Peptides against a protein of PDB entry 3T6J. Designs and how they scored, part 265

Target 1, 375 residues: chain A of PDB entry 3T6J
Amino acid sequence: PIVESYIGFIESYRDPFGSRGEFEGFVAVVNKAMSAKFERLVASAEQLLKELPWPPTFEKDKFLTPDFTSLDVLTFAGSGIPAGINIPNYDDLRQTEGFKNVSLGNVLAVAYATQREKLTFLEEDDKDLYILWKGPSFDVQVGLHELLGHGSGKLFVQDEKGAFNFDQETVINPETGEQIQSWYRSGETWDSKFSTIASSYEECRAESVGLYLCLHPQVLEIFGFEGADAEDVIYVNWLNMVRAGLLALEFYTPEAFNWRQAHMQARFVILRVLLEAGEGLVTITPTTGSDGRPDARVRLDRSKIRSVGKPALERFLRRLQVLKSTGDVAGGRALYEGYATVTDAPPECFLTLRDTVLLRKESRKLIVQPNTRLE
Target 2, 372 residues: chain A of PDB entry 3T6J as posed
Amino acid sequence: PIVESYIGFIESYRDPFGSRGEFEGFVAVVNKAMSAKFERLVASAEQLLKELPWPPTFEKDKFLTPDFTSLDVLTFAGSGIPAGINIPNYDDLRQTEGFKNVSLGNVLAVAYREKLTFLEEDDKDLYILWKGPSFDVQVGLHALLGHGSGKLFVQDEKGAFNFDQETVINPETGEQIQSWYRSGETWDSKFSTIASSYEECRAESVGLYLCLHPQVLEIFGFEGADAEDVIYVNWLNMVRAGLLALEFYTPEAFNWRQAHMQARFVILRVLLEAGEGLVTITPTTGSDGRPDARVRLDRSKIRSVGKPALERFLRRLQVLKSTGDVAGGRALYEGYATVTDAPPECFLTLRDTVLLRKESRKLIVQPNTRLE

## One batch from the design tools (peptide; made by RFdiffusion4, then SolubleMPNN)

Design b2_p25_2_s3 (from b2_p25_2 with A1M A2T A14E E20A A23L E25A)
Fold by OpenDDE base, seed 1:
Structure b2_p25_2_s3 (fold): chain B 375 residues (1-375), chain A 25 residues (1-25)
Amino acid sequence: as target 1 above (375 residues)
Amino acid sequence: MTGVAGDVYPVATEEDLAAAAALAA
């Protein structure tokens, strides 16, 4: 078997300022069959990047072909086990040297093992589809998230010599219609500028890329989905995201007005964006469970994903990218924190829903190191 | 130098892991 590993101070999610990495490491075995799917995605990446909702001037000047591998984790040391990884965590290095992607396949497999009777917040009619397609849809989402999410976009930079990596006279901000008015200076990084929102903001961008591009037929074909199956994968991927946005409320601390998990905050933001789109795309309905206690249902109108959801996500995703590229911290913070705000305002009453989420919370799952056997 | 935080697709939720453990058991 092909063995891969990494070790070091890598992810900064535990640092409130997004600067200091947590020491972590893994040892894993390459899953060749699943890796082949991601290789096909990599082969299409340059073309798929053009489908993202920003001008080519906001995309990397040169596509650097990354590695993408599916891994079966033998051991993982850290505070949490990710489903996917994109490294390095430095945009300058990603732009100049390239990057590597991994999917932790057996971690995903564990995540898919949900009992139907324990599946919260879904309509009964959606549960069977969700169980069937959660795994496959998540493979698609992880692939897009890592490769085309984290792997996309350009930062506008002025170097130490005063030179720009973009044409100041010709590049237009698609949101304002004006020339570029802000950029990263020498020594400024994504994390240093956006600080407390940097990690969650970037995860939100990457998740949004996944949702947006999973609608593209070529993506579904790469993963082997056609016809009704492809549509079900799309539906379940979007449904999973909106459900995750509701579940995310567990990780909000009202007393401190803060989020304890960057990805969950990102998912909540996406939920808010899709709710704001209106037109019956997403509906969250408080209910009463069979036990007589508070419950809730999230509904996603499949027929409105492309007509309502995609345009809303397109606008939002473009806004995220433009603000990121231009280093517009004020605009980025205003946008992101606006959607990340949790209040009890109607109609959603998110603080009340949070109580329901906490009430319906399942016991924490323990991850156990697998044993290997020679057969 | 501009750095974006390395992306860890979030850990299978504790819920996802518990469900898998229950099925393996």
Scores: peptide ipSAE 0.022, ipTM 0.475, DockQ to the pose 0.122; fails the geometry check
Fold by OpenDDE base, seed 5:
Structure b2_p25_2_s3 (fold): chain B 375 residues (1-375), chain A 25 residues (1-25)
Amino acid sequence: as target 1 above (375 residues)
Amino acid sequence: MTGVAGDVYPVATEEDLAAAAALAA
């Protein structure tokens, strides 16, 4: 078997300032069959990057073809095991040297296992479809998230010599219609500038890229989905995201006005964006469970994903990228924290919904180190 | 950056840690 490993100070999720990495390490075995699917996605990445909702001037000047490997984890040392990884975590290095993507396949497999009777917050009519397509839709989402999410976008930089990596005279900010007025200076990084929101903001951008690009027929074809199956994968992927946005409330601490998990905060933000789109795209309805206690249902109108959801996500995703590229911390914080705010204001009453989420919380799954056998 | 899909909760809450400690006891 092909063995891969990494070790070092990698992820900064535990640092309140998003700068100091946690010491992590893993040993994994390459899943060749699953890796082949991601290789097809890599082969189309340069073309798919052009479908993202920002001008080419806000995309990397040169596409650096990354490696993308599916891994079965044998051991993982750290505070949490991810579903996918994009490294290095330095955007400057991603732009100049490239990056590597991995999908932790057996971690995803554990996440796929959900008992129908324990599946919360979905309509009964959606449960079977959700169970059927959750796994395949996750493969699509993770692939897009890592490769085209974290792997996309340009940071505007002025180097130590005063040179810019963009044309100040010709590059226009698509949101303002003006020339670029801010950038990263020498020594400034994404994490150093955006600090407390950097990790969650980037995860939100990556998740949004996944939702946005999963609508593209070429993406679905790469993963082997056509016709009705492709539409079901799209639906379940979007449904999973809006459900995850509700589940995310578990990780909000009202007393401290803070989020404890970057990805879950990101998913809540996306839920807020899609709710704001209106037109019946997403509906969260408080209900009463069979036990007589509070419950809730999330509904996503399949027919409105492209007509309502896509345009809303497009606008939001473009704003995320533009603010990231220009190093506009004030604008980025205002945008992101605005959507990340949790109140009990009608109609959603998110703090009340949080109580329902906590009430319906499932026991956390334990991931245990596997044993290998020679046959 | 790491991606976490779906119902995967990579960060243990204090409650999760307390529950784990109770089981280990």
Scores: peptide ipSAE 0.019, ipTM 0.501, DockQ to the pose 0.300; fails the geometry check
Fold by OpenDDE base, seed 4:
Structure b2_p25_2_s3 (fold): chain B 375 residues (1-375), chain A 25 residues (1-25)
Amino acid sequence: as target 1 above (375 residues)
Amino acid sequence: MTGVAGDVYPVATEEDLAAAAALAA
């Protein structure tokens, strides 16, 4: 087998300042079959990037084709086990040597092994379908999230010499119809400008890319889904996201008005976007469980994903990208924090729903190191 | 999706800065 490993101070998400890496490491075996799917996705990346809802001028001038590998993890040491990783995190290395994407495939498989009777917040009619397609749909989502989410978009920059990486005269902001009025100056970065919302905002953008592009038949074909299966994968992927948006409330602290997890905040934002789209696309209904205590159901109308969901997500995703590209912190913060706000306002009453989410919280799963054998 | 597994790590966008610098050079 092909063995992959890394170890060191790598991810800085636990650092309040986002600077110091947490010590982590893994040993994994390459899943050749799934890696081949990701390789095909990489091969299609340049074309798929054109499907994103922003002008080419807001996309990277040159797509740096990364490696993408699916890994079956044997051992992972760290505070949490990710589903996907983009490495290295050092900018100089990314610029000179490139980067690699990895999907931790068996981690996803374990994470989604949920017993039907314990599956919360879904309609009964959706549970079996959800269980069946949760894994495959998430493979699609992770692949798109990493490669075309985090791997997409351009920052408009003025360098130390005053030169721009875009044509100021010809590039038009698609949201305003005007020339570009803001950009990153020398020494300014995404993190330095957007600060407290940067991580979650970027995750939201990447997740949105996943949802948006999973609608493309070519993507589904790459992953081996056609016909009814493809439609089910789409449905479950979107359903999983809206469910995740509800589950995200666990990670909100009302007393501090803070989110404790960037990805969950991002998923809540997406839920809010899709709820705002209206037209019966997403419905959250408070219910009473069999135990007589509060419960809830999330419903996604699959027939409205393309007609209602896609346009809503398109507009939102474009705005995210445009604001990111132009370094418009004020606009970006206003947009993102607007959707990230948790109140008890009707009809959703999210603070009340949070109590329900906490009440129905699933036990944290323990991931145990597997062993391997030669066959 | 859970807060423990299923999350992906963000990618730095400093490559955009580097690309800009390279174009200016």
Scores: peptide ipSAE 0.023, ipTM 0.418, DockQ to the pose 0.051; fails the geometry check
Fold by OpenDDE base, seed 3:
Parts: C-alpha cells; structure tokens; sequence
Structure b2_p25_2_s3 (fold): chain B 375 residues (1-375), chain A 25 residues (1-25)
C-alpha cells in the first residue's frame, strides 16, 4: 500500500531482559523511487545470502522473499525512531512465515545532515568524503542490515514432538568440527535464551553483515555505484562504523558496567573486532583540539579493508551466527561480553576515550515529524 | 527488529523545522 503503518508491542530494546516489547506505532508513505533500489536488493537476496560466512546448513532452508520498501515517516510514536525495520522480531516466524523490511528514508535524510565543522573524530582529509557519501553508504548499510542481517541465519530447533529442523548426523559446527550439541527447545526463543545480550548481539550480527556484504560488487551495483564511487561508499561505510564504535562510549555507564543502547554497544563491539585485527587497519589517536582540550581521531586504512578487515569480520560474524544457531548462550555471552567490555587498558584506554567522547558530545537532536502537501 | 545506522540522534533538517513551525502556527 502507498500508506503503511504498524502498531503494537514490537521492539524489546527498553527491556533489560530483551523480552518485553515497547508499544509503538508509525504512519508512513512509500517512497517509490527509493524503494526500487531495495526491490533490486531483494531480487538478489537469495544469491547474496550464499556469500555469508557460514555453511548453508546454518542458513534458512528456504528463502522467503520479503517486502522491502523505503518509507517517509509521517508520525512515529515510540522511544526512538529507527533508520530501518525488520519485522516480525521472532526468528521462528522469520524462518517459516517470512518478514518485511522497511527503510525510513526521511529519518536517514535527517541523519545525513552533518555540518563539517561539527564532525568529530575524523581526519580532516576524510571529512569531505564522509559528508559526501554518508547518505549513500547508510542506504547500503540499512538495506543490508535489515534484509540480509536480520533476515539471515537459521535457528536449530527441536519441536514439541521431538523432531529437529536439521540433520543431527550430518550438520557440523564449523567452529568445533563436531556435530551440533545444542539447539532451541520448544518454547525457547532467541530473546528468552540470550536475554540481556540478545538485542545488542543481533544488532551486531546485522551490522556486521552490512559491512561484510557491502564489499560485494553486486551490492554496490544494485545501489548504482561503480568504480571509484563504489570504493568510496565502501570506505565511508566502514569509516562510519568505526567512528560510531568510538561514539558508542557515550552510551556506556562505567558505574553500572552496562550499555544503554543496543546498536551503539554493537558498534563498539565491531570497533573492538577491527582493532584486534591490527596491522594498522584502525587507529584511534588521542589528540588536543583547537580549544586546548582532549580530542581524538579515528583512522581507517582503506587499503586494508579487504585484506585485514574482511577476514577479521568474517571470522567474528561466523562465530556470532554459529553460537546463535546452536543456542549456545554460554559461548555467545563469553564472546560478545568479551568484546563489549570497556576498560582503561592500553593502548586504547577506552574509559579515558569515553571522557573525550563525552566532552565532544553534541546536544541531543530534536526530531520533528513532517507533513504532507499536495503539489 | 530495528536497525539504526550512524548517529543515534539524527539532526532535523531545515525542511523538518519549517514543517514543525507550520504546524505550530
């Protein structure tokens, strides 16, 4: 329909246990022009799913073609306005019944409006490129995040009758080399098992899928980018992610050892993964601003994205999926909380960097809902 | 699930602000 809406208990980000949905709703209109790009992405989704770094046995048995539309939001009632949505939030339903994706285009457009002089933590040489390609790179990232992130992967399930949705004798865990030893039992869900880390973990998986698949030439072609432009979009997408990982420190509360925003925690985890990859891929350098106060700069070596970044992200993303599929909460928690831990250990000194991030923090932005008009 | 790329707090555009002002008037 040209006008789309939803309402209900949908997102669980406000629940500390990741289970109880917040009541939210929106009304939006379809942006036909922007939706065409996402339709092309959907048309390629089945093939692109094969590019994900896990065995087909860990992917959905049958691809269910979803809807994907770009929406201009007229009204949104909730604690936060997303850039994209994938519904339903139940993995079992996504596997068996399908799902719908939306990109909230005008929300993204608002996010793209960045003043160069206010752009923090980037090298001067990257600022113009970042401003130019932030929007297009976000479109790519959101599309991949929703469709191929949230829309990918299989949960191993034993139903009420004791039947498995996978072959216990032939399916091998690629991380252990052994048969599958854990799964979801009847009544168990992603959220119920992984609880406090479920939302952020899933966002991290989806964001990682975006970064990983944006390197594929077909993806950039779908969005209309070729040659140098495609490479710039890739670079800015990765640069934005590592910058976001630094900015994420705002949402960490040291006194409570907790995160207040699932997506930002996810982005910090990705930053840690890419920092761990080493080889000069990502560098965070404390500096002194023009005001004489602490500042920082994040640098991403473009030439090392494919050679260093991609393999590191591949290994990490595979581990995320395998642990999710098998319902291995202990392993998943150990992995994710390990990367989500914020200390002041060198060389990064993240707690000190957090002080810098807070010092350079902009005032919370006001989001104003638009109106429609007849032309 | 809800995905967010980039900044958590998007900046309102001039168009958004103008629209808000029009509604308040």
Amino acid sequence: as target 1 above (375 residues)
Amino acid sequence: MTGVAGDVYPVATEEDLAAAAALAA
Scores: peptide ipSAE 0.025, ipTM 0.478, DockQ to the pose 0.278; fails the geometry check

Design b2_p25_3_s1 (from b2_p25_3, 10 letters changed)
Fold by OpenDDE base, seed 3:
Structure b2_p25_3_s1 (fold): chain B 375 residues (1-375), chain A 25 residues (1-25)
Amino acid sequence: as target 1 above (375 residues)
Amino acid sequence: SLREKRRAEKPPAPADLDYLEVAGK
């Protein structure tokens, strides 16, 4: 078996300022079969990057072919086990030296064990489909999230010598129509500039890339889905995201006006974006459960994903990238915190929904790490 | 103490596990 490992200060999610890494490490075995799918995705990465909703001038200058492997984790030491990893976490290094992607395949498999009767906030008609395609859709999302999410976009930088990595005279901000007016100076990083929102903002961008690109037929084909199956995978992926946005409310602390989990905050933001799109794309309906207590249902109109959802996400995702590239912290914070704000304002009444989410909260699953053997 | 404030303010490391927790719920 091929064994992979890493160790060190890797993820900064536990740092409120997004700068200090948590010490973590893993030992894993390569899953060759699943890795082959990701290799095909890598082979298409350069072309798929062009499908992202920003100008090439906001994308990396040179495509550096990354490594992407699916790993079965034997041991993971850290505060949590990710579904996927893109390293290094320094954007400058990703741009100049490249990056590696991994999917923790057996971690993803834990998600498959959800019992239908315990599946909250979905319409009955969606539950069977959700159960069937949750795994495959998650594989697609993780692959896109890591490779084309975290692996995409350019930071505009002025180096120590005063040289720019972009043409100041010709590069135009697609949102303003003007020349680039802000950038990262020497010593400034994504995390140092965006600080408290950096991690969640980047996760939101990566998740949005996943949702956006999963609509591309080539992506689904790479993962072996065509026709009705491909459409079901798309639907379940989007459905899972909007459901996750609702579930995310568990990780919001109203008294402190803060989020305790960067990924969940990101998913809530995406939910807000898709709700804002309107036209019946996403509907959250408070209900009464069989126990007579508050419940809720999330409905996603499949027929409106491409017509309503995609354009809304496209505009949002472009704005995220432009603000990131230009180091526009004020604009980025205004945008992101606007969508991340949780109030009890109608029609959604998110604080009330949070109470429902907490009421319906399931017991946290314990992840027990496996062993392996040669047969 | 600064440490207690940091601990209280340290959002639990959003493990991509939260990706799984959301997927698993």
Scores: peptide ipSAE 0.027, ipTM 0.496, DockQ to the pose 0.032; fails the geometry check
Fold by OpenDDE base, seed 5:
Structure b2_p25_3_s1 (fold): chain B 375 residues (1-375), chain A 25 residues (1-25)
Amino acid sequence: as target 1 above (375 residues)
Amino acid sequence: SLREKRRAEKPPAPADLDYLEVAGK
């Protein structure tokens, strides 16, 4: 078997400033069959990058073909096991040297398991579809998230010699219509500039890329879905995201106005974006459970994903990228924190919904590490 | 169809991990 491992100070999610890495490591075996799907995605990545909602000038100058493998994890040491990984965690290196992607396949497989009776916040009619397509939709989302999310976008940089990696005279900010007015200076990085919001912001961008590009027929084809199946995978992927945005409230601490999990904050932001789009795309309805206690239902109108959801996400995703590229921390913070704000204002009453989420919270589940044996 | 195959292959529900806790890197 092909064995892969990594070890070191890798992820900085536990650092409030996003700088200090947590010591982490794993040993895994390559799943060749699943890796083949991701390799097909890699083969299409250069073309798919062009489908992202920003000008080519805001995309990488040259696509560097990454590795993308599906891994069956044998052992994982860390505070949390991810579904996917994109390394290195340095944007400058990703742009100049390339990157590697991995999907932790057997971790995802565990996550695929769902019991209908325990599935919260969905309409009954959606539960069956959700159960059926949760796994496949996760594969799609993780692949896009890692490869084309974290693997996309350009940072405008002025190097130590004063040279720019973009043409100051011709590159136009699509949001302002003006020339580029801000960039990263020598020594400045994504994390150093955006600091407290950097991780969550980037995760939000990556998740948004996943939702946006999963609408592309070629993506679904790569993963082996066509026709009605493809549409169901899309629907479930989007449904999962809006549900995740609601579930995310568990990780908000009202007293501190703080998010405790970057990915969850990102998912809440996306929910807010899609709610703002209106037109009946997303509806969160407080209900009463069979136990007589508060409950809620998330509804996503599948017929409005392309007509309402996609344009809203397009605009938002473009703004995320433009602000990231230009190093506009003030603008980026204003945008992101605006959507990340949790209040009890109607109609959503998110703080009240948070109480409902907490009420319906299940016990934390433990991933048990597998062992291999010869038979 | 893949749909039919998945309907037939309902694996026993192993301990569900919330994807949200394991999502991302």
Scores: peptide ipSAE 0.023, ipTM 0.462, DockQ to the pose 0.439; fails the geometry check
Fold by OpenDDE base, seed 1:
Structure b2_p25_3_s1 (fold): chain B 375 residues (1-375), chain A 25 residues (1-25)
Amino acid sequence: as target 1 above (375 residues)
Amino acid sequence: SLREKRRAEKPPAPADLDYLEVAGK
């Protein structure tokens, strides 16, 4: 088998400032079958990048074909195991040298073991679909998240010599209709500028890319889904995200007004965006469980994903990218923290929902090192 | 902001498995 590994200070999710990498390492084996799907996605990446909701001027000038591999992790040393990895974590290198994408396939598979009886916050009618398509939808989401999420977008930079990597006279900010007014100066990075929100913001962007592009027929075809199956995968992917946004409340600390997990914060933000879209797209309903205690249900109207959800996400995602590209920290923070704010305001009453989420919290699954055999 | 300061003071808790957390509930 093909063995891959890495070790070092890589991910900065545990740094409140998003700058310092956590020391981690893994040993994994290439899953050839799943890697083939990602290779097909890579082959379509250049085209799919054009489907993202920002002008080409906000995208990389030159497409660099990345590597994308699905890995079955044998050993992982760190505080957390990611589902996907996009490295290096330096935007300049991603733009100029390229990047590598990795999906930890068997990590995703662990999530598949959720028992129906323990599946919280979903309507009964959705549970079976969710169980059936959670895995496949995760594959789609992770692929898009890593490759076209983290792998997309341009940072506007002025180098040490004063030269710009964009035409100041012709590039227009699609949100303002004006010329570009801010950029990254020499020595400034995504993490250094956006600091405390950098990681979560980027994850939110990547997750949003996943949701947005999973609606594209070509994407589903690449993963082998057609017809009703494709629609179910889309539905479950979106459903999973909105559910995740609710579950995310576990990772919010009201007393500190902070989030303890960047991805979960990102998912909450997406939930808020989709709730804001209104029109019955997403509904969270407090209920009473069979045990007589508080419960909740998340409902996603499938018929409104494209008509209501997509436009809302498009606008939001474009704003994320524009603010990122221009290094507009003030605007970016205002936008992101606005959606990341957790209050008990009606109609959602998120702090109350948090109590419900905590009440319904189950014991966390333990990741155990697998025994792998060659057959 | 106070919120930013508080975030800086309390590092994020380790989160195992981004998707497992979602699926486990």
Scores: peptide ipSAE 0.026, ipTM 0.456, DockQ to the pose 0.033; fails the geometry check
Fold by OpenDDE base, seed 4:
Structure b2_p25_3_s1 (fold): chain B 375 residues (1-375), chain A 25 residues (1-25)
Amino acid sequence: as target 1 above (375 residues)
Amino acid sequence: SLREKRRAEKPPAPADLDYLEVAGK
């Protein structure tokens, strides 16, 4: 077997300022079969990057072919086990030197295991479909999230010598219609500038890329889905995201007005974006469970994903990228924190829904490291 | 059908973890 490992101060999610990495390490075995799908995704990455909703000037100047492997982790030392990894975490290095992607396949496999009776907040008609396609949809989402999410976009930089990595005279901000007015100076990084929102913001961008690009037939084909299966994978992927946005409320602390988990905050933001799109795309309905206690149902109108959801996500995702590229912290914070705000305002009444989410919360489960054997 | 194959392809994991509980990159 092919063994991969890494060790070091990698992820900064536990740093409130997004700067200091947590010591992390893993040992894993390459899953060749699943890696082949990601290799096909990599082969299409250059073309798929062009499908992202920002001008080429906001994308990397040169496509650098990354590695992407699916890994079955044997040991993971850290505070949390990710589903996927894109390294390095430095955007400047990603755009100039390249990056590597991994999907932690067996972690995803564990995540795929959902007992129907424990599946909260979905309509009964969606539960079986969700259970069936959760795994495949996660594979798609993680692949896109890592490779084309974290692996996309350009930071506008002025180097120490005063040179720009973009044509200041010709590059236009698609949101303002004006020339670029802000950028990263020497020594400034994504994390250093966006600090408290950097991690969650980036995760939101990456998740949004996943949702956006999973609509592309080529992506689904790469993962082996066509026709009705492809549509089901898309539906479940989007459904999972909107459900995740509701579940995210668990990780909000009203008393402190803060989020405790970057990815969940990101998913809540996406939910807010899709709710804002309106037109019946997403509906969250408070209900009463069989136990007589509060419950809720998330509904996603499949027929409106492309017509309503995609355009909404497109606009939002473009804004995320433009603000990131230009180092516009004020604009980025305003946008992101706006969607990340949790109130009890109608019609959603998110604080009330949070109580429901907490009521329906499942016990945290333990992940046990696997064993391998020679046959 | 692919649907049937998918049902058979991934045996349930011992732990019922959700992707949402996994801090993906």
Scores: peptide ipSAE 0.025, ipTM 0.469, DockQ to the pose 0.384; fails the geometry check

